Peptides against a protein of PDB entry 4Z5W. Designs and how they scored, part 71

Target 1, 305 residues: chain A of PDB entry 4Z5W
Amino acid sequence: IPDVFLELNKLWYFSAQSNLFNGEMPRSLSNSRSISLLSLRNNTLSGQIYLNCSAMTNLTSLDLASNSFSGSIPSNLPNCLRLKTINFAKIKFIAQIPESFKNFQSLTSLSFSNSSIQNISSALEILQHCQNLKTLVLTLNFQKEELPSVPSLQFKNLKVLIIASCQLRGTVPQWLSNSPSLQLLDLSWNQLSGTIPPWLGSLNSLFYLDLSNNTFIGEIPHSLTSLQSLVSKENAVEEPSPDFPFFKKKNTNAGGLQYNQPSSFPPMIDLSYNSLNGSIWPEFGDLRQLHVLNLKNNNLSGNIP

## One batch from the design tools (peptide; aimed at target 1 R41 A65 S111 F246)

Design b2_p27_1 (made by RFdiffusion4)
Pose (drawn by RFdiffusion4):
Structure b2_p27_1 (pose): chain A 291 residues (1-233, 242-249, 256-305), chain P 27 residues (1-27)
Amino acid sequence: IPDVFLELNKLWYFSAQSNLFNGEMPRSLSNSRSISLLSLRNNTLSGQIYLNCSAMTNLTSLDLASNSFSGSIPSNLPNCLRLKTINFAKIKFIAQIPESFKNFQSLTSLSFSNSSIQNISSALEILQHCQNLKTLVLTLNFQKEELPSVPSLQFKNLKVLIIASCQLRGTVPQWLSNSPSLQLLDLSWNQLSGTIPPWLGSLNSLFYLDLSNNTFIGEIPHSLTSLQSLVSKPDFPFFKKGLQYNQPSSFPPMIDLSYNSLNGSIWPEFGDLRQLHVLNLKNNNLSGNIP
Amino acid sequence: SVTKSGAFIDTTPTDEQLETHRNELKS
C-alpha cells in the first residue's frame, strides 16, 4: 500500500480488505489525521502493528484482522481516543493483552479471535475496566487455561461475550451475573465442568446461549424456562463454525446445551418460551418423558 | 462413541474460503 496518505488529507474511509497486499502499513497511514474507518483485513500485511494515536484522532474503527502481522499488541492503542471497534482476529500475537487496555474507555467492540492470546486470567482482569465494552470475542485463544472464577470481575455493559474453542477448564463463573444486559453468550467447545448455574435464567436480555460441547453435569436449571427474552418479544460481523452474521440480533434465539453430560428431564415450562427458535439438547444423559 | 459437532462463533471466514478467494485473485 503506497505511502501517499499525507497527501490524501480528506480521506476518512479506506477499505482494502480481501486483496493480496503485503508488507507493512505505510507510516503515513499510521499518521493520518483524517482516517475514520480503516479496513485492511484479509491481506498478507506484516510487521509490528504501529499506530500513532496522537496523529490519528479521527480513527473510529480498525480492522487489521486475518493478516500476517507479528510482534506485540500495540500498547498505545487506548490513546486513539475515538477508536470504538477493533477487529484483531487471526493475527498471531503469541502475547498477552497489555495492561494499558484497562484505560481504553472509547472501546465498545473487541475481537482477539484465534490470535494466540495467552493468560485469560490477566486478559479479563484488564478488560473489565473498559466501561463501554459491549462485545468481546476471545474465541480460539488461551488453550487449556482455566476460566477464572475470581469474583472481582465485572463487565457491566457487556452485551456479547464469546470465548469458544479455548478448551477452558473451570465452571461457568458467577461473576458473569455482573453482566445483566448480556444478549449473547458463547462458551462452547471448552472443557467446562460443574453444573449449569440457575442465575443464567435471570438474564432478561439473553436470547442466545451456547454452552455446547463441554463437560457440564447435573440438571438443566429450571430458570431457563423463565428466560424473559425467550418468553416475550454498527459494523463488525460474526462467523459461525463459515456463515456470516452481521450483528448479534442476526442470530435466531437459541439454547444449545448439546454434547454435555446433563441429566434429569425436560421441563414442561419450556413451553413458556415462545420466542425460542432453536433448542438443541442432543448428546446428553437426559431422561423422562417429552412434555 | 460420537464425533463431536455443533457450531461456535468466530469473526473471520474459514481458511478454505480465504484460500479460494486468494486463488481467484491470482487467476

Design b2_p27_1_s1 (made by RFdiffusion4, then SolubleMPNN; from b2_p27_1, 17 letters changed)
Fold by OpenDDE base, seed 3:
Structure b2_p27_1_s1 (fold): chain B 305 residues (1-305), chain A 27 residues (1-27)
Amino acid sequence: as target 1 above (305 residues)
Amino acid sequence: SVELTGSYLTTVPSEEELEERRQKLLE
């Protein structure tokens, strides 16, 4: 990419995604005073990520996903006082979340999906200080680590939590009960164990629950039949979505589905591929907004209601 | 082989979709 952005003093939106750009990010771009939305996703950009946050005073959205950047996560990003959304997915950092992210009060949406991030305990301890954090995607990181269950962890404004395909050990953490606005939870493709906690049914905004491909045991908690968001339509507050799309990765060669907003996900409960026992509750019939109920490959018994 | 027909959420397309998008730029 040529170093010509100094002349583009009115550039508000720059999208050069899905090109063949290589080399480092231009210094003039890293110092742009005008740019608000920057997307360089799906290129071959390399070197360290550097942004001059003192110059980039209008930066609100950053998508650098699927590039060949190296080095540490830029610790100065919290100094970008208007930066809300960050997609750093599929950048091989091999790093921990910087401690400076405790001060990242502008942050609303963060993805590190498949970015070789390490130390989930430190990551969650840091990110809980981001008071405006609504969307957190950590899929394909923290391989074989333990999901922390520390009850003091608090994500008050969290709406979307995706930590899939990490081979995480542990249980469904009770600290998630401190997130009453949670709408979407994906903890699929881990090694989570124990029972599914009844307090999940108290998350009145939860319309998408994926706990599939774990080692959960016991009965399906009856409280899941009373999820208010799945009983009635009234609570679908269209909230500002992150500027990055979501993708449903299938294990089959069938193309992935793209979802531009969390609200575009079909209302779903997926508990498939566990060791759950007991009956299917007839009261699942009360979940009139539910599109997908997947209970396959469990030890369930009795009548199908 | 129990084909574990599962899915999970991420914020990037599949490798195949990324490569297809690159190939279309070289044509």
Scores: peptide ipSAE 0.412, ipTM 0.799, DockQ to the pose 0.819
OpenDDE base, seeds 1, 2, 4, 5: peptide ipSAE 0.391, 0.406, 0.395, 0.406; ipTM 0.782, 0.794, 0.785, 0.796

Design b2_p27_1_s2 (made by RFdiffusion4, then SolubleMPNN; from b2_p27_1, 11 letters changed)
Fold by OpenDDE base, seed 1:
Structure b2_p27_1_s2 (fold): chain B 305 residues (1-305), chain A 27 residues (1-27)
Amino acid sequence: as target 1 above (305 residues)
Amino acid sequence: SVTLTGSFLTTIPSDEELEKHRKELLS
């Protein structure tokens, strides 16, 4: 990408995604005062990510996903006072989340999917201080770490939490009960154990639950049959979608579905590929908004209602 | 070995989709 952005003093939106750009991000772009939306996703850009937050005062969205950037996560990003959305998916950092992110009050949506992020305990401890954080995607990180269950963790405004395919150990953490506005939870493809906690059924906005491919035991909590978002349509809180799309990755290289908004996901409960026992509750029939109920490959017994 | 036909959510398009898009750009 040529270093010509100094002359583009009215540039508000720059999208150069899915091109063949290589080399480093231009210095003039890293110092742009006018840019609000920057997307360079799916290129071959390299080097260390550097943004002059003192200059980039209008930056609201940053998508650098699927590039060959290296080095540390830029610790100065919280100084970009208007920066709301960050997509750093598929950037190999091999790093922890910077402590400075405790002060990232503008942050609403963050993705580090498959970014070689380490230390989930530190990451969650830091990110809980982001008061405006609504969407958090940490899929394909923290390999074989333990999902912290520290009750003091609080994500008050969290709506979308995706921590899939991390081989995480532990249980469904109690601190998630402190997120009453949670709409989407994906903890699939981990090594989580214990029982599915009944308090999950108290998350009245939860319309998408994926706990598939774990080691959960015990009965399906009856409280899941009373998830209000799946009983009635009225609780669909339309909130601002993150500026990055979601993808459903299958184990087979078959094309994933793209979802531009979390609200575009079909209402779903997936508890498949666990060690759950007991009966399928007939009261699942009360979930009139539920599109997908997947309970396959468990130890369930009794009558299919 | 039961091939787990499961899926999970991410913010990264499939490699197939990325490759298809790259081919379309080069064509």
Scores: peptide ipSAE 0.402, ipTM 0.793, DockQ to the pose 0.746
OpenDDE base, seeds 2, 3, 4, 5: peptide ipSAE 0.382, 0.394, 0.397, 0.393; ipTM 0.778, 0.786, 0.787, 0.787

Design b2_p27_1_s3 (made by RFdiffusion4, then SolubleMPNN; from b2_p27_1, 18 letters changed)
Fold by OpenDDE base, seed 3:
Structure b2_p27_1_s3 (fold): chain B 305 residues (1-305), chain A 27 residues (1-27)
Amino acid sequence: as target 1 above (305 residues)
Amino acid sequence: MVELTGSYLTTVESDEELEKRKEELLK
């Protein structure tokens, strides 16, 4: 990418996604005063990520996913006072989340999916201080770590939490009950154990629940039949989505589905591939908004309602 | 071997889709 962005003093949106750009990010781009939305996703850019936050006063969205960047996560990003959305997916950092992210009050949406992030306990302890954090994606990190269950963790404004395919151990953490606005939870493809907690049914905004491919035992909580968002349509508040899309990765070579907004996900409960027992509750019939109920590959018995 | 058909969410395209797009750009 040429170093010409000083001349582009009116450039508000720069998207160069899915090209063949290599080398480092131009210094003039890292110092752009005009850019609000920057996406360089799916290139071969390299070097260390550096942004001059004192210059980039209009930066609101940053997508650098699927590049060959190296080094540490830029610790100065919280100084970008308007930066809301960050997609750093598929950048091999091999790092922990910087302590400076405790001060990242502008942050609303963060993805580190498949970025070799380490220490989930530290990550969650840091990110809980981001009071405006609504979307957190940590898929394909923290391999074989334990999902912390510390009740003091608080994500008050969290709406979307995705921590899939980490081989995480532990249980469904009680601290998630402190996130009453949670709409989407994906903890699939882990090694989570124990019972599915009844308090999940108290999350009135939860319309997408994926706990598939874990080691959960016991009965399906009856409280899941009372998920208000799945009973009635009235609570579908269109809230501002992150500036990055979501992808449903299938284990089959079939092309993944792209979802531009969390609200575009079909309402779903997926508890498949666990060790759940007991009956299917007839009251699942009350979930009139539910599109997908996947209970396959469990130890369930009795009559299908 | 029952192929465990499952899915999870991420914020990047599959590696196969990314490589296919690169190949298309190089033609």
Scores: peptide ipSAE 0.406, ipTM 0.796, DockQ to the pose 0.834
OpenDDE base, seeds 1, 2, 4, 5: peptide ipSAE 0.404, 0.400, 0.384, 0.402; ipTM 0.795, 0.790, 0.780, 0.794

Design b2_p27_1_s4 (made by RFdiffusion4, then SolubleMPNN; from b2_p27_1, 16 letters changed)
Fold by OpenDDE base, seed 1:
Structure b2_p27_1_s4 (fold): chain B 305 residues (1-305), chain A 27 residues (1-27)
Amino acid sequence: as target 1 above (305 residues)
Amino acid sequence: SVVLTGSFLTTVPSDEELKALREKLLE
């Protein structure tokens, strides 16, 4: 990318996605005062990510996903006082989340999906201080770590939590009960154990639940049949989606589905590929908004209601 | 081996889709 962005003093939006750009980010771009939205996703950009947050006073959205960047996560990003959305997916950092992210009050949406992030305990301890954090995607990180169950963890404004395919150990963490606005939870493809907690059915905004491919045991909590968002349409609080799309990754070479907004996901309960026992509750029939109920590959018995 | 036909959510397309997106610019 040429170093010409000093001349582009009115440039508000720069998108150069899915090109063949290589080398480093140009210095004039990392010092742009005008840019609000920057997307360089799916290129071959390299080097360390550096943004001059004192210059980039209008930066609100940053998408650098699927590049060849290296080094540490930029610890100065919290100094970008308007920065709301960060997509750093598929950047091989091999790092922990910086402690400076405790001060990241502008942050609303963060993805580190498949970014070789380490230490989930530290990551969640840091990110709980982001009071405006609504979307958190940590898929394909933290390999074989334990999902912390520390009751003091609080994500009060969290709406979307995706921590899939991490081989995480532990149980469904009690601290998620402190997230009453949670709409989407994906903890699939882990090594989570224990029972599915009944308090999960108290998350009145939860319309998408994926706990598939874990080691959960016991009965399906009857409280899941009373998920208010799946009983009635009225609770779909349309909040601003992150400036990055979501993708449903399948284990088959079949093309993934792209979802531009979390609200575009079909209402779903996926508990497949566990060790759940007991019956299917007839009261699942009360979930009139539910599009997908997946209970396959469990130890369920009795009648199908 | 039961091929688990599972899916999970991420914020990037598959590597094949990423490749196809780059190849479309060469056509």
Scores: peptide ipSAE 0.414, ipTM 0.810, DockQ to the pose 0.761
OpenDDE base, seeds 2, 3, 4, 5: peptide ipSAE 0.392, 0.410, 0.391, 0.404; ipTM 0.796, 0.803, 0.789, 0.805

Design b2_p27_2_s1 (made by RFdiffusion4, then SolubleMPNN; its pose is not in this set)
Fold by OpenDDE base, seed 2:
Structure b2_p27_2_s1 (fold): chain B 305 residues (1-305), chain A 27 residues (1-27)
Amino acid sequence: as target 1 above (305 residues)
Amino acid sequence: PILTSLSLEEIQKKKEEEKKKLEEELK
């Protein structure tokens, strides 16, 4: 990419995604005062990620996903006072989330999916301080770590939490009960154990639940039949979606279906590939908004209602 | 699982599909 962005003093949106760009990000681009949205996803860009946040005062969205960047996560990103959306998916950092992210008050949407992030306990402890954080995607990180269950963790404004395919151990964390606005939860393809907690049914905005491919035991909580978002069409206030698409895969190696917004996901309960027992509750028939109920590959018994 | 990125192969395939679509729209 040429180093010509100093002359582009009115450039608000720059998208150069899905090209063959190599080398480093131009220094003039990392100092642009005008750019609000920057997407360089799906290239072969390399070097360290550096942004001059004191210059980039208009930066609101950053998508650098699927590049060959190296080094640490830029610790100065919280100084980009308008930066809301970050997609660092498929950048091999081999790092922890910087402590400076405790101060990242502008942050609304963060993805590190498949970015070799380590230490989930530190990551969640840091990110809970991001009061405006609504979307958090951490899929394909933290391999074989323990999902922290520390009740002091608080994500009060969290709407979308995706921590799939991490081989995480532990239980469904009780601190999620402190996220009453949670709409989408994906904890699939882990090694989570214990029972599915009844308080999940108290998450009135939860329309998408994926707990598939874990080691959950016991009965399906009856409270899941009372998920308000699945009983009635609440006018899901279309909150501003993150400036990055989501991709649902059947497995880590499958092709992904693209969803541009969390609201585009079909209302779903997926509890498949666990060790759940007991009956299917007839009251699942009350979930009039439910599109997908997947209970396959469990130890369920009785009649299908 | 939900992700926010594709594989390089999926990206390449999508580019080829988008290219074909553009070539069909230009005919």
Scores: peptide ipSAE 0.428, ipTM 0.805, DockQ to the pose 0.772
OpenDDE base, seeds 1, 3, 4, 5: peptide ipSAE 0.216, 0.201, 0.184, 0.175; ipTM 0.670, 0.661, 0.634, 0.646; seed 4 fails the geometry check

Design b2_p27_2_s2 (made by RFdiffusion4, then SolubleMPNN; its pose is not in this set)
Fold by OpenDDE base, seed 5:
Structure b2_p27_2_s2 (fold): chain B 305 residues (1-305), chain A 27 residues (1-27)
Amino acid sequence: as target 1 above (305 residues)
Amino acid sequence: PLLTSLSLEEVQKKKKEEEELLEKLLE
């Protein structure tokens, strides 16, 4: 990418995604006063990510996903006072989330999907201070760590939480009960154990639940048959989508189906590939908005209602 | 599982599959 962005003093949107750009980010780009949306996703860009947040006063969206960047996560990003959305997926950082992210009040959507992020406890302890955080994607990180169940963790405005394919141990964390606006939860492809907690059915906005490919035991909590978002249409809160797409994969190595908005996901309960027992509740018939009920590969018995 | 990116290889493969499909639709 040429170092010409100093002359482009009116450039508001720069999208150069899905090309073959190599080398470092141009210094003039990292100092652009005009750019609001920057997408360099799906390139071969290298070096350290550096943004001059004192210069980049208009930056609202940053997508650097699927590049060959190295080094640390830029600790100065919270100084980009208008920065709302960050996609750092598939950047191999091999790092912890910076402590400075406690001050990241502008942050609304964050993805580190498959970015070699370490220490889930520290990550969640830091990110809970992001009061405007609505979308958090941490898939393919924290390999074999324990999902913290610390009740003091508070994500009050969280609407989308995805922590899939981490081989995480532990249970469904009680602190998620403090996220009443949660619409989408994906904890699939972990090593989570215990029972599915009944308080999940109290999340009235939850329309997409993926707990598949874990080690959950016991009965399906009856409270899942009363998920208000799946009983009635009226609770479909249209949210501003993050400026990055989602990809649903059947497994980590499969091709992804693209979804541009979380609201475009079919309403779903996926509890497949667990060790759940007991019966299927007849009251699943009350979930008139449910498109996908996946209970396969469990120890369920009795009649199909 | 849900993700927010594909590999560059997956993106290139999809582009090629889309180009090959478009070529077949124009023939």
Scores: peptide ipSAE 0.378, ipTM 0.764, DockQ to the pose 0.862
OpenDDE base, seeds 1, 2, 3, 4: peptide ipSAE 0.192, 0.357, 0.354, 0.345; ipTM 0.656, 0.748, 0.747, 0.740

Design b2_p27_2_s3 (made by RFdiffusion4, then SolubleMPNN; its pose is not in this set)
Fold by OpenDDE base, seed 2:
Order: structure tokens, then C-alpha cells, then sequence
Structure b2_p27_2_s3 (fold): chain B 305 residues (1-305), chain A 27 residues (1-27)
């Protein structure tokens, strides 16, 4: 990419995704006063990520995903006072989240999906201080770590939490009960154990639940048959989505689906591939908005309602 | 299913590269 962005003093949106750009990010781009939305996703850019946050006063969205960047996560990003959305998916950092992210009050949406992030306990302890954080994606990190169950963790405004395929140990953490606005929860493809907690049915906005491919035992909580968002349509608040797409990989080799908004996901309960026992509750018939109920590969018995 | 923040385009381009590399190894 040429170092010409000093002359582009009116450039508000720069989209150069899915090209063949290599080398480092231009210094003039890292100092742009005009850019609000920056996407360099799916290139071969390299080196350390550096942004001059004192110059980049209009930056609101940053997508650097699927590049060859290396080194630490930039600790100065919280100084970008308007920065709301960050996609760092598939950047191999091999790092912890910087402690400076405790001060990241502008942050609304963060993805580190498949970014070699380490220490989930430190990551969640830091990110709970981001009061405006609504979307958090941490899929394919924290390999074989323990999911912290510390009751003091609070994500009050969290709408979307995705921590899939981390081989995480532990139980469904009670601190998630402090997130009453949670709409989408994916903890699939981990090593989570214990029972599914009944308080999950009190999350009135929860329309998408994936707990599949874990080691859960006991009965399905009857409270899941009373999830208000799956009974009635009334409270679908169209909140602003993150400026990055979600990709749902199909279990069959050949494809996936892109979703531009969390609200575009089909309403779903997936509890498949666990060790759950007991009956299927007839009251699942009250979930009139439910599109997908997946209970396969469990120890369930009795009649199918 | 695995949820990530990748585009469908990126996943299709990767698959195409993997298929092209596989064909070159079979020739």
C-alpha cells in the first residue's frame, strides 16, 4: 500500500479487503485524521500493528483480520477515543490482552477469533471493565485452559458471547447470570462439565444457545422451556451490529453461512453431543419462535413430545 | 457449529487454494 494518506485529508472510509497487499501498514495511514472506517482484512500485511491514536481521532472501526501481523496486541488502542469495533481474527499474536484495555470505554465489539490469545482469566478480568462491550468473540484461543467461575465478573451490557473450540474446562460460569441482555451464547466444542444451570432460562433476551460438544450431565433444565425471547417476538430491539461478519461453519466439509448481524441467526437451542439424561419436556412446544432444537447424541429417554 | 468473524469470501478463497495445492501434489 502506498504512503499517500497525508494527501487524502477527506478520506472517511478506506476498504481494501481481499487484495494482495503485502509489507507493513503505511505510516501515513496510521496517522490519518480523517479515516473513520478502516478495513484491510484478508491481505498479507506484516509487522507490528501500530496506530497513532492521538492523530486518528475519527477512527471508529478497525478490521485487520486475516493478515500476517505479528507481535503484541497494541496497548495504546484504548487511546483511540472513538474506536468501537475491532476485528483481529486470525492474527497470530501469541499474547495476552493488554491491561490497558480496562480503560477501553469506547469499545462495543471485539473479536480475537483464532488469534493465539492466552490466559482467559486475565482476558475476562480486563474486558469486564469495558462498560460498553456488547459483542465478544474469543473462539479458537485459550487451549485447554479453565473457564473462570469468579462470581465478581460482570459483563452488564453483553449481547453476544462466543467462546467456542477452546477445549475449556470447568462449568457454565455463574457470572453470566449478571448479563441480563445476553442474546447469543456459544460455548460449544469445549470440555465443560457439570449440569446446565437453571438460571440460563432467566435470560429473557437469549434466543441462540449453543452448548453442544461438551461433557454436560443431568437433566435439561425445565426453565429453558420458558425463554421469553423464544415464546414471543415482542422485544427484538434492533441494536447496532458490529462492523464485522459472523461465519457459521457447517459440520459438512463443503461450506458455511455468513451472518451480517446477530439477529440474522435462526433462534436455536443446541445441546447435542453431551451426556444429558431424562425426558424431553413437552413445554418445548411453547417456544413458538424456536427454529432449531438439537438434542442428538445424549442419554435422553421417554417419549418424544 | 464453529462461529468465527471471517467472511464467506475468505473461507472460499482458502478452500480454492487448498484444492489447487492438493491438485499440484497429485500431478
Amino acid sequence: as target 1 above (305 residues)
Amino acid sequence: PLLTTRSLEEVQEEKKKEEEEKKKLEE
Scores: peptide ipSAE 0.336, ipTM 0.763, DockQ to the pose 0.296
OpenDDE base, seeds 1, 3, 4, 5: peptide ipSAE 0.070, 0.310, 0.072, 0.314; ipTM 0.584, 0.738, 0.585, 0.744

Design b2_p27_3 (made by RFdiffusion4; failed a check: too like the target's own chain)
Pose (drawn by RFdiffusion4):
Structure b2_p27_3 (pose): chain A 291 residues (1-233, 242-249, 256-305), chain P 27 residues (1-27)
Amino acid sequence: IPDVFLELNKLWYFSAQSNLFNGEMPRSLSNSRSISLLSLRNNTLSGQIYLNCSAMTNLTSLDLASNSFSGSIPSNLPNCLRLKTINFAKIKFIAQIPESFKNFQSLTSLSFSNSSIQNISSALEILQHCQNLKTLVLTLNFQKEELPSVPSLQFKNLKVLIIASCQLRGTVPQWLSNSPSLQLLDLSWNQLSGTIPPWLGSLNSLFYLDLSNNTFIGEIPHSLTSLQSLVSKPDFPFFKKGLQYNQPSSFPPMIDLSYNSLNGSIWPEFGDLRQLHVLNLKNNNLSGNIP
Amino acid sequence: LNSLSNSLNSLSNSLNNHFESGYIYTE
């Protein structure tokens, strides 16, 4: 990509995604005062990611995903004070999230999917301090690590939480109850154990719950039949494993408890869930009748 | 019995494909 971005001082939108571009991002792009939306994803771009946050005061959305970059996660990113959305998926950082990210107050959406992020314990302790974070994708990282149960963790405004296919040990942590506005929860494809917490049924905005492919035991909590959003009625897309979904509401309401060791019966009170589109209880130890 | 068994296997395969589980990620 040519180094001509000092000359293009009115450029607020630049999208070069899904091309064959390689090499580093030109430094002038890293210094662009005017750039607001930048999408370079799905190229062969490489090198240490450098962004001058004193210079890029209009940067609001950054998508460098699925590229050949290496090095660390830039620690100066919280200083890009208008930055609201970062798609850093499929960049092999082989690194931890910098502590400075606790100060990233403009951030509302973050994806480190399949990015070789280590130490989920430190990563979540940091990111809980980003007060405006509404969506978090940590899928395909933290391999075989333990999902922290530390009760001090609070993600207050969190709407979407996705940490799948990390083979995580531990249980569904209770601190997740500190995210009362949670819409979409995906903990699938992990090693999670224990029972399914009844407090999940207390999440009034939750419409999509994917607990599939874990080691969960015990009963289906009765509270799931009383889930409010299941009983009654911005750009950074998601892919399901790939089928594209543009926003969290693009996912039809779902309960997927499949591929666990769950026991007991199916509650008749599930009939109360009139807005439920998908119920997947396959590959469990469930017994009794079908209500 | 063989026709009934094949019909039940076809139904099971159709239900398994329809309610196939997956995980969400970004690109």

Design b2_p27_3_s1 (made by RFdiffusion4, then SolubleMPNN; from b2_p27_3, 23 letters changed)
Fold by OpenDDE base, seed 1:
Structure b2_p27_3_s1 (fold): chain B 305 residues (1-305), chain A 27 residues (1-27)
Amino acid sequence: as target 1 above (305 residues)
Amino acid sequence: DEKKKLEEELKKKEEDEKYKSFYLTTE
């Protein structure tokens, strides 16, 4: 990318995703006062990520995903006072989330999907201080760590939580009950154990639940048949989506189905590939908005309703 | 040997079946 952005003093959006750009990010771009949205996703950019937050006063969205950046997570990003959306997916950091992110009050959407992030306990402890955080994606990190169950963790405004394919141990954490606005939960492809907690059915905005490919035991909580978002249409709050797409994947090497907004996901309960027992509740028939109920590969018995 | 082969085939089927579920990413 040429170092010409100093001359582009009216440039509001720079979208150069899915090109063949290589080398380092131009210094003039890292110092742009005019840019609000910067997307360089799916290139071969390298070097350390550096943004001059004192210069980049209009920066609201940053997508650097799927690049060859190296080094540390930029600890100064909280100084970008208007920065709301960050996508750092598929950047190999091999790092913990910086402590400075406790002060990241502008942050609304964050993805570190497949970014070699370590220490989930520290990550969640830090990110709970982001009062405006609505979307958090941490898929393909924290290999074989334990998902913290500390009840003091609070994500009050969280709407989308995705921590899939981490091989996480532990149980479904009670602190999720402190997120009453949660709409989408994906904890699939972990090693989570215990029972599925009944309080999940109290998350009235939850329309997408994926607990598939874990080690859950016991019966399906009857309370899941009472998820209000799946009973009636009126609860589909169209909220501002993050400025980055989501992908539904089977493995890391496969192409995924792209979804531009979380609201584009079909309403779903996926509990497949667990060790759940008991019957399928006939009251799942009350979930008139449910598109996908996946209970395959469990120890369920009785009649199919 | 047959039992071990059956167990390995079952394990392989179970592993192959694990790849039938999806997870969400942003990449």
Scores: peptide ipSAE 0.516, ipTM 0.854, DockQ to the pose 0.355
OpenDDE base, seeds 2, 3, 4, 5: peptide ipSAE 0.450, 0.503, 0.509, 0.474; ipTM 0.809, 0.837, 0.849, 0.824

